# Ledger of designs, part 139: peptides against a protein of PDB entry 5HOI

Target 1, 351 residues: chain A of PDB entry 5HOI
Amino acid sequence: FRYMPFSPAGTPFGFTDRRYLTMNEVGYVSTVKNSEQYSITVSFFDVGRFREYHFEDLFGYDLCFLNEKGTLFGQSKTGQIQYRPHDSIHSNWTKIIPLQAGERITSVAATPVRVIVGTSLGYFRSFNQFGVPFAVEKTSPIVALTAQNYRVFSVHYSQFHGLSYSLSELGTSSKRYYKRECPLPMSLPNINSDMKKDANLDYYNFNPMGIKSLFFSSYGDPCIFGSDNTLLLLSKWRSPEESKWLPILDSNMEIWKMSGGKETTDIHVWPLALAYDTLNCILVKGKHIWPEFPLPLPSEMEIRMPVFVKSKLLEENKAILNKKNEIGADTEAEEGEEDKEIQIPVSMAAE

## One batch from the design tools (peptide; made by RFdiffusion4, then SolubleMPNN)

Design b1_p17_3_s2 (from b1_p17_3, 9 letters changed)
Fold by OpenDDE base, seed 3:
Order: structure tokens, then C-alpha cells, then sequence
Structure b1_p17_3_s2 (fold): chain B 351 residues (1-351), chain A 17 residues (1-17)
């Protein structure tokens, strides 16, 4: 087993000189190998909101995280990180993360307010958006990170205990855990079954955990998309005893239904984000389970979220609205979003 | 609908060689 650098929805080079470092709902970051150098391009889906930019990479960045304010880059072996704001008003900054012998940066995440670095030895390093350090914590080995605002979703791996996850909030004064190294019920790639296609071996060597992506939903719920093409959502995470992973989408089953029951073994979902009840994804056709170049336009897959998740999200949103109203913030309540009763079709109620 | 558009894209991909 090797700890490989992980970035959300990152792709391997395969037999090409180019790959995606990361992609999400904001955009996609590509790198092209030019002899001993790399050319990095940061592209956006909303071309009206953001301008594409590129730069020469002399370090060989193999880690990336894209958000609405900037892009974080990392080099897994050297420990170098770089943050590049999309806006020219803010300066780029670089930092070297101290690594022990054989230690690797395994994942990086960035929000408008936090930068997070995770390592193969389980060092969790937190910074502000300017690269000022807050803390270093020792955890189980980190294999993946994502973050939204002050919240961090981390995936850990132990050879003895398998996959675990943590959900934490990085406040100004302290780190709070909602979940700390709890078991993650995600299927790992099966080398004997899944590697029958040579194209799957290249992806396994790039990403041994089979985590295609992880993100927070628009409601702030941790989501993970594994090698089984199932989208897992962490429900009720504010109540530690009630928290559970929900399999909210089998993407292979949904593609099969949409085909009219045809063979769909060459059609793949590549996950970007979960916005409300819609999975933003790339539909991929071919031998490779990942998108090639040029990147196809994103597709929207509607998710039949369980009634229980929708009702609780509505209650939580109402509770947030009521708390805002009690605090006397004169935010004009736009009254007009009627409770559109999203009819959940009966067929996912296992009687 | 989003579902019909997604189904159309799946059918278009299935029709490609």
C-alpha cells in the first residue's frame, strides 16, 4: 500500500501528458507536463464570474483544492504549498510544510477562511487564508480532506482499522469535533473484481482508496463518492448518537434506469458537487472511468433524497432563520420561496 | 425536467460509437 496524493475528482495522467488536478462545481484545474516543468490552468464553469488563468509550475504540484476565492496547490514529497487567489487584489503565498523522512502530504483543502494540510503520518495542520498557522494535531493517517467555511471533513486510513472519518470545526480559538475518527462504511476497491479492466489498474495505482471525490453539500452535509459509484451523505452529524451515512444515490443504477435497461458498462459518473437534491457530475463515455480532454459540460442528476433528510434540512433551515430573526438582523426576509413539496416517488420506500 | 435532460444525455452517449 502507498499513500498517494489525493485531490477531489483528480484524474491520472494515464498514457497522456495531461490530467485534472481537481474539479468541483466552481471549475477544474488541469496540468500539462512540459519536459521537467508543468503548465497549470485554472478554468471555471461560470466564465462570466471568473477569468481563466495559467502559470508555469516548477515544483510539480500533485495536490490541488479549488474554491470560489482561490486555488491551493501542494507538492506531496517536498511539502511545498501555494495559495493563489483568483482576484489579483490578494497576493499569492508559498510555504514549506516540514515533513519527516518518508512523510507525504496526502491531501490539502482551502476555504475563504482556512487552509488545511493532512499527511501520511496523520499530521493535521491548520492555517488561516494568509498561511498563518493555528495548530498541529496528530491524528490517524489522513488520506483525504475537504472543507467548507470553518468545517473540515477528513478521511483517515489505518491498516488495522480500515477507513475512518472526522468532522470538525476550526473556530478562532479552538477546534471542535462533531465526529472524531468514527468508522466510515465505504467499500474499498476490490483488486480482484475491479482490476479485470487494465484502465481500472491505472486508476487504482493513482487512487488506492477509490475515493473519486468528497465535498460538503449545499446544506453543509459531508458527502463521499467511492469506487462503488454510491454517493454517501452524513445525516444528523450535529447529533453524534443519531448521525448516520445514507446511500442517497447509486449512480450505476440511475444510469441503467435512464438507458431503459441497456448495458451501460462504458458510461461513468464523475462527481463534482451536491447542490440541494442535484448531483453535479461529468458523464464520461469510454474505457476510462474519469473524464479526458476536453472536459465535457457538467450534467445534473436529480437525487430522490429520503423524506427524512429533506424534512430535517427544512427544520434546520427554519431554525437558522428563526435564530437570525431572534438576533434582530434586519435581513429582508424574501417571503416567496414556498415550501415546494418535493414529491418523493414511492419506489424507494422499501416496504 | 432535469431528469429528462439527463436521460437524453445518457441516450445520446449510448448512441455514440
Amino acid sequence: as target 1 above (351 residues)
Amino acid sequence: SKREEFAKRVQELLAQP
Scores: peptide ipSAE 0.546, ipTM 0.949, DockQ to the pose 0.589
Fold by OpenDDE base, seed 2:
Structure b1_p17_3_s2 (fold): chain B 351 residues (1-351), chain A 17 residues (1-17)
Amino acid sequence: as target 1 above (351 residues)
Amino acid sequence: SKREEFAKRVQELLAQP
């Protein structure tokens, strides 16, 4: 096993001179090999909101995170990071992350207010949007990061314990944990069964964890999409005892149903984001499970919660309502509107 | 519906060589 640089929905070079560094609901970042240098392009799906831009990369950035305000780049071996605001009013900044011998940056994330760097030795480094450091924490080895506002979803790997996850909030003075290195019930790529196809070996060499992407939903729930093409959503993460991973989508099964039960072995879902009940994704046709060039237009798939999951969510929402009615009204603590448990809309319960 | 549009796109991809 080796730690590889991970970016959300990033693609390998394969046999080409180009790849996607990252993609999400905002856009996609591509890099092209030009002899000894790279050319990076930051493209957007909403061409009316943002202008596409490019630059020459002399460092060979292999890590990327795109948000609505800027793009974070990282070089896994040298420790160099660069933040590029989309708006020309704000200056670019560059920083070198100190790395130990053999240490790699494994993932980076950026929001409009935070920059996060994770390493193969489990150093978790937090910064503001201007690259001012807040803290350095030692965790289990970090393999993937995503962030929304002040909230960070981190995936960790241990040779002894497999995959774990943390969910944390990066305030101005302190880090709060909602979840700290809890078991992540994700299937790892099966080397023996799946690697009979050359395309699966190339992807495994690029991403040995098989995490195609991770993101926060529009409701602020951590989502992860693994090699099994199942979308997992972390529900009730504010309650330590009630938190669980919900398999909200089997994308292979949904494509099979939509085909009318035909063979769909060459059709793949590449995840971008979850907006309400809709998975934004790229539909890929071909031998490779990842999108090639040019990038196809995103597709929107409505997620139908399985009837058994829907029934459990309804029972649990009733149990929460009953507990709130037994705990008398007197704790009007002004917990700001942001901490309201976003109930899965009852509209998904009515159809 | 979004589901019908997605199903149409899957059928279009199945018809590609």
Scores: peptide ipSAE 0.550, ipTM 0.950, DockQ to the pose 0.589
Fold by OpenDDE base, seed 1:
Structure b1_p17_3_s2 (fold): chain B 351 residues (1-351), chain A 17 residues (1-17)
Amino acid sequence: as target 1 above (351 residues)
Amino acid sequence: SKREEFAKRVQELLAQP
């Protein structure tokens, strides 16, 4: 097994001189090989809110994370990271992450308030948005990171236990775990079955975990999109005993239904973000499962939870409502708006 | 609807070579 640099929805070079370093709901970051250099472009879907910018990359950044305030870049081998605000008011900063012999930065994440670096040896490094370090923690080897506000979703790999995940909050003085190295029920790519097509081998060599992307939903739930093209959402993560992964979308099945039952082996979903009940994605036509250049316009896929998952969630919501009614507590505790558990939209409950 | 628009886009892509 080889640890590879992971960025959310990043694409390989393939046979080309260009690739996407990352993409999400904000935009997309591309890099083009220019002899011994790279040219990086940061592009946005909302062209009215943000101005596209580019720069020459002398370091060969292979890690990227885009947010609404800036872009974090990383070089997996050298340990160099750079944060570039989208505005011209805030300065860029660069830092070298100390790496041990053979250690690689495997993933980076950035929010408006935090920068996170994960490594192949399981070093979890946290910083503020100005690159001031908070802590270094030793975990299982990190293979992927995403973050929203103060929350971090990390994916870990062990040769003995496979994939695990953590969900943590990076306060000013402390790190809280909601989940710590819990089993992640995601299948790894099968080299023997899936690699019959050269295009799949190229992608596997780029991303051996098969994690196309991971993000937080608009409601703050961890989401992961694997090689099986299933969107998993971590539900009830605030309740340790009730927390579960929900297969909220089989994108292959949905494309097949929308085709009228035609062969859809050359149509692929490339995930960007989950906004409410809608997966923002790129629809890809071709041999490669990833988007080429130019980037197609994003598409919105409405999520219809499977009936067997809906029924369980409806039973659980009824059980919660019944328990609240039995406890008879007249305390209108102003449960602060931030901690409301996602009510599945009534539109998902009605089918 | 979003679903109909997405389905239309899938059909458009299926019509491409």
Scores: peptide ipSAE 0.549, ipTM 0.950, DockQ to the pose 0.597
Fold by OpenDDE base, seed 4:
Structure b1_p17_3_s2 (fold): chain B 351 residues (1-351), chain A 17 residues (1-17)
Amino acid sequence: as target 1 above (351 residues)
Amino acid sequence: SKREEFAKRVQELLAQP
C-alpha cells in the first residue's frame, strides 16, 4: 500500500497532460502539464458569482481543496501549501509544512475560517484562513480530509485496522471530537475484480482507497462516496451512541433503474456535493469512471432517502435550531449571520 | 421533476455512441 495525495473528486492524468485537482459544488480546479511546469485553472459553476482565474504552478501541486472563498493547494512531497482567495482583495499566502523523511501530505482542506493539513504519518495540522497555526496533533495516518466551517471530517488508514474516521470541530482554543478514529464501514476497491480493466488500475494507482469524494452535506453531515459508488451519510453524529452510516444512494442501481434496466457499465456518477436530498454530480460516459475534458455540466440526482432517514434528519435539524435558540437567548455574542437556518425544503418535510 | 431530468440525461448518454 502507498499513501497517495487525495483531493475531493480529483482525477488522474491517465494518458493525458491534464487532470482535475479537485471539484465540488463551487467549481473545478484543473492542471495542465507544460513541460516542467503546470498551468492551474480555477473554474466556477456560478460564472456570475466568481471569475475564472489561472496561474503558473512551478511546484507541481498535487493536492487541492476549493471553497467559496478560496483555493488551497498543496505539494505532497515538498510540504508546500498555498492559499489563494478568489477575491483579489485578499492576499495569497504560501507556507512550507515540515515533513519527516518519507512523510507526505496526503490531504488538505480549507474553509473560510480554517486550513487543515493531514499527513501519511498522521500529523493533523490546523491553521486559520491566513495560515496562522493553531495546533499539531498526532493521529492515525490521514488519507482524506474535508471541512465545512469549523468542522473537519478526516479519514484514516491503518494497515491493521483498515479505515477509520474522525469528526472534529476546530474552535479558537481547542479541538472537540464528535467522533475519534471510529471504524468506517466503507468498501475498499477490490483489486482482483476491478484490475481486469486497465482504466480501473490507473484509477487505483491514483487513489488506492477508492474514495471518489468526501464532503459535508448542506445539513453539515459527513458524506463519503467510495469505489462501490455508494453514498454514505453519517447520521446522528452529535449523539455518539446513536451515530451511524446510512447508505443513502447506490448510484449504479439508480442509473440502472433510470436506463430502464439496460447495461450501464459505461455510465458513471462522479460525486460533487449533497445539497439537501439532491446529489450534485457529473454524469460520465466512457471507459474512465472519472470526467474528462471538457467537464460536462453537473447533474442533480434526487435521493429517495428512506422516510426514516428524512424524518430523523428533520428532527435533528429542529433539535439543533431549538438548542441554538436556547443558547442564543443568554449570549449577546455576535455569532456571525453565516449559521443561517438551514431551511429544510418543504419537499423533505412532506415525504 | 429533477428525477425525470436526470433520467432523461441518462437516456441521452446511453443513446450516444
Scores: peptide ipSAE 0.551, ipTM 0.950, DockQ to the pose 0.564

Design b1_p17_3_s3 (from b1_p17_3, 8 letters changed)
Fold by OpenDDE base, seed 1:
Formats: structure tokens, sequence, C-alpha cells
Structure b1_p17_3_s3 (fold): chain B 351 residues (1-351), chain A 17 residues (1-17)
């Protein structure tokens, strides 16, 4: 296994000279190879709120995180990071993260109040928005990071235990864990089955974990979108005993339903964010599972439990109803409730 | 609805080569 730089919804170059470094609900960051340098553009979906900007990148930034206040860049090999506020009133800052031999920055995250750097050796480095360091912690190897306000969702990888996750809050004086290196029930990409298409191999080489994106929902719940195109949401994370991953969207199944049961092997969901009950995403048509250039307009998908989970819940509900009928309760089950698509109540996410 | 707009867009993308 090789640790690769991860950014939320980042795309590979493929056969092109350009890629997206990251994208989310705020916008998208692109980079173009220009001989020995790169040109980076930070673009926004709300063109009335933000002005697009670009700059020349002499370092070859391969890590990026976009938020409403600025963009964090990182170079995985050199350890250089740069924060660029969107507002020209605030100064850019640059620093070098000390890396050991063979260590890589694997992910970076930034909020208006925190900067986080994770490495292939499991160094978790925290800073304020001005690049002032708070702490260095040693964890399991970090493969992905996202952050919202003071909260950090980190994904870890162990050769022995597979994927784990942590959920922490970075206060001014201390780090609090809500979850610490707990098992992450996400499937890794299957090299033997999924790599039959060259495009899948290119993506696997770019992102061996198959994590298309991770983010916090509008309610502040950790979300992850894997190679299986299932959106997982961490529910009840404040209650250690009740906390669970909910499969709140099977995007392949939803595309298939919307097609009327046609072949949809060339239509792909690229996740941006979860806002309330809708996944903000890019619908991609083509060979590649990631968006090309120009970027299509964002689309909204309603969250729905995967059909395989719905069928089990329907069977369980039928078994409960049959047991109630055996007990002689005259509940006229109106036939019309069987086709109610079992929606995960969005309220179950935020508790 | 959000669902109807998404369905329309999927149908449009399926009509593309």
Amino acid sequence: as target 1 above (351 residues)
Amino acid sequence: SIRDRFKELVQELLAQP
C-alpha cells in the first residue's frame, strides 16, 4: 500500500494536464500543469459572494482544502503548506511542516479557526487560522481529514486493522475525543474486480482508499463517501454507546431508479456536501468516475437508505405486523403504507 | 421537486451519447 495525498473530492490528472485539487459546497480548486510550474484557480459556486482568483504554484501543491474564509494548500513530499484567505485584507502565510524520511502529508483541513495536517506516520498537527501551532499528536497513520469549526473528522489506516476514524474537538487548551480510532465500516476498493476498466485503475492509483470525499453535514455529522458510492453518516456520535454509521444514500441505486432501470454504468455521482436531506453533488457522464472540465453545475440528491437495507427493514416490519396480528390486534393495516420509502429521518443524524 | 429535477437531469444525461 502507498500513502497518497488526499483532498475532499479531488480528481486525478488522468490523461490531462489539469485536475481538481478539491471541491465542496463553497467551490472548486483546479490546477493546470504549465511546463515546470502549476497554475491554481480557486473558483466559487456563489459568484456574488466570492471573486475567483488564481496564482502560480512553483511547489506543485497536491493537497487542498477549501472553506468559506480561505484555501489551504499543501505539498505532500516537501511539507510546505500555504493558507490563502479569500479576502485580500488578510495576508497569506506559508510554512514548512517537518517531515521524517519517507513521511508524507496525506491530508490537510482548514476551518475559519483551525488548520490541521495529517501524515503517513500518524502525526496530527494542529494550528490556528494564522498558522500558530497548538499541538503535535501521534496517532495511527492518517489517510484523510476534514474539519468544521473546531471539530475534526480523521480517517486512519492500519495494515492489521484496516480503516478507523476519530472525531475530535480542538479547543484552545485541549483536544477532546468523541471517537478515537474506532472501526470505520467502509469497504476498500477491490483491485481484482473493480480494476477491469483502465479508468478505475487510474483512480485507484490516485486514491487507494477509494474515499471520494468526507465532510461534515449541515447538522455537524461526519459523512464519508466511498468507492461503493454509498454515503455514510455518523449518527449519535455524542452518545458513545448509540453511535452508528447510517447508509443514508446509495447513489448508484438512486441513479438506476431515476433512469427507469436502464444501464447507468457511465453516470456517476461525485459528492460535494450534505445539506439537510440533500447530497450536493456533480453528476458525471463519461468513462471517468470523476468530473472533467468544465465542471458541470451541482445537482441535489435526496437521501435514501439503500434498497438492501430497506428490504430488510420491510421484512422486519412485516414480521412485527404478523406477530401483532397473531396477538389479535385488529389493526387494519391500510395496504397503502407498504410502498413508503423508508427515509432515514434527518433528526436521527443530529442526536 | 428536488427528485423530479434530478430525474430529468439523469434522463438528459442518458440521452447523451
Scores: peptide ipSAE 0.583, ipTM 0.956, DockQ to the pose 0.701
Fold by OpenDDE base, seed 5:
Structure b1_p17_3_s3 (fold): chain B 351 residues (1-351), chain A 17 residues (1-17)
Amino acid sequence: as target 1 above (351 residues)
Amino acid sequence: SIRDRFKELVQELLAQP
């Protein structure tokens, strides 16, 4: 296992010279390799509110976080970070994060009031929006960060304990925990089943945790979208005993329903943000599970609690077929073709 | 509806090679 730099909804280069460093509801950040340097472009979905800008990157930034006020960049190996406000009124600033031998910055996050840096050794570093440090805390190894206002959602990984999460608030004087390194009930990518397709290997090498994105909802609830394409929301996080992860969208199931039960292995959801009742996402067609260039327009998916996972429906349909074959031993069942469309049970179409 | 627009887009993507 290797700790890789993570950015929300970031894409690999693959066989190309370009990738998305990050994307969310505000916009998307792309980088293009030009010989020994990179050209970075910060683009926005609301072109009336924000002006697109670009700059030359001599450092090879591999970490990014976009918010409504600016963009944070990071270089995982050197420890360099840069904050660029969208408005020209505020100055850019650069800082070097001290790294130990073999330590990497694994994730960065920025809000209008906080900058957060997480590392492969579990150093959690907090700053204000001007790069003034507040604190350094030692945690379990950090693999992903997101932040909204003063709140931070962090994902941790250890070889012994697997995935955990923390939810904290970064006040002026102290860090408050709502959750501290609690188990995260997210499945890791299955190397043995999924790696038969080269495209899945390329993505796994880029993102071994399979975390496509993490964000806060419009209500301020932590959300995570894993390799299983299920959106998890942390509910009741203010009540320690009542806190639970809710699977609020099975995106594979929703695409399958919208297809009319057809094969949809080449249609993928790429998560951006959770609004009130809709996942903002990019729909991707092709072998790669991530968006290529140019970026398609964002789409909206209605959130619904999945009553059934596609795997359970397939198992139930197999069990129904096996029972029909056990009962039907006396009727000449013609060799009807294996391409029986999986009929969606009528009970699922009525809600 | 949001669901209808999403369904239309999925059908358009299914019609692409």
Scores: peptide ipSAE 0.584, ipTM 0.955, DockQ to the pose 0.727
Fold by OpenDDE base, seed 3:
Structure b1_p17_3_s3 (fold): chain B 351 residues (1-351), chain A 17 residues (1-17)
Amino acid sequence: as target 1 above (351 residues)
Amino acid sequence: SIRDRFKELVQELLAQP
């Protein structure tokens, strides 16, 4: 087994000179080999809000995390990280993460307030958005990271225990755990069954955990999308004893239904984000399970939220409405709103 | 609907060679 650099929805080079370092709901980061150098492009889906930019990469960044404020880059072997704000008002910064012999950065994450670095030896390093260090913690080996605001979702791997996960909050003074190295009920790629297609072997060599992406939902729930093309959501994570993983979407089954029961072995879902009750994804046609170039437009898949998750979202929405009403907004609550589809704001629905 | 748009796109992809 080899620890490989992981980035959310990152793609391999395959037989090409180009790949996606990462992609999500904000945009996509591509890199192109140019002799001994790389050219990196940061592109956005909302072209009205952000301008595409590019730069020459002399380090060979193999880790990336994109958010609404900037892009974090990392080099897994050298330990170099770079943060590039999208806005020119804030300066870029570079830092070298000290690595032991054979240690690799395996994943990086960035929010507007935190930078997180995870390693193959299980060093969890936290920084502010300016690269000022908070702490170094020793955990089980980290294979994937994502973050939203102050929350971090980490996936760990042990040869003895398999996959585990942690959910933590990086406050100003302390780290709080909601979950700490709990078992993750995700299937690993089966080399003997899944690798019968050469295209799957290239992806396995790039990502041996088969984690296509991980993210937080718009509601702040940890999500993971594995090699089985099932979207898992961590429900009730605030209650340690009640927390459970919910299979909220089988993407292969949904494509099969939409086809009218035809063969769909050449159609693949590439996950970007979970917004409300929809999975934002790229639909890929072809031999490769990952998007090629040019990137297709994002598509929306409706999820089957369990009634139990819907009820909690309705309670949270009622609590938000009640708090608005206590602040003296006399909005007549029409009794008929209980079954209203959570309208995705039109600004996030690609028309 | 989101579902109808997704169904249309899947049918278009299936019709491509």
Scores: peptide ipSAE 0.581, ipTM 0.956, DockQ to the pose 0.559
Fold by OpenDDE base, seed 2:
Structure b1_p17_3_s3 (fold): chain B 351 residues (1-351), chain A 17 residues (1-17)
Amino acid sequence: as target 1 above (351 residues)
Amino acid sequence: SIRDRFKELVQELLAQP
């Protein structure tokens, strides 16, 4: 097994000189090989909110994370990281992460308030948005990271235990765990069955874990999309004993249904984000399971799970809160009440 | 609907060579 640099929805070069370093709901980052250097472009889906920009990369960045405020880049071998705000008012910063012999940065994540670096030896490094370090923690080897606000979803790999995950919150003074190295019930790529097609072997060499992407939903729930094309959502993560992974979408089954039961072996879902009850994705036609150039427009897949019940219960709870505020009850809105876990009634889980 | 747009797009992609 070899630890490879992972970025959310990143694509291999294949037989081309270009690839996507990362993509999500905000946009997509591409890199083009130009002799000994690379040209990086940061593109956005909302062209009215953000301006596309490019720069020359002399370091060969192979890690990337895009958010609404900036882009984090990393070089897996040298330990160099760079943060580039989208707004030119804020300065770029560069840092070298100290790596041991044979250690690699395996994943990076960035929010408007935190930068996270994970390594093949399981060093978890946290920084603020300006690159000021908070802490270094030793964990199991990190293979993937994503983050939203102060929360971090990390995927770990052990040769003895397989895949595990952690869910943590990075406060100013301390790290809180909601989940710490718990088993992750995701299927790994099957080398013997799936590798009969050359395109699957190329992708496996780029991403041995088969994690196409991981993200937080718009409701702050950790999501992961594996090689089986199933979207898993971590439900009830605030309740340690009640937390479970929900298979909220089989994307192959949904494409098959939409085709009218035709063969769909050359149509693939490439995940971007989960917004409410819809998976934002790229639909890919062809031999490769990943998008080529130019990038197709994003598509929306409806999720039939109780996420629709969660949106309705959120609207009902907001309506109840607004009605309490109109009645002049000075309930000090503790900033913590927006983060109450919505219990889905058992009766609605059976439809 | 979102579902109808997705179905139309899948059918369009199935019609491509």
Scores: peptide ipSAE 0.585, ipTM 0.957, DockQ to the pose 0.556

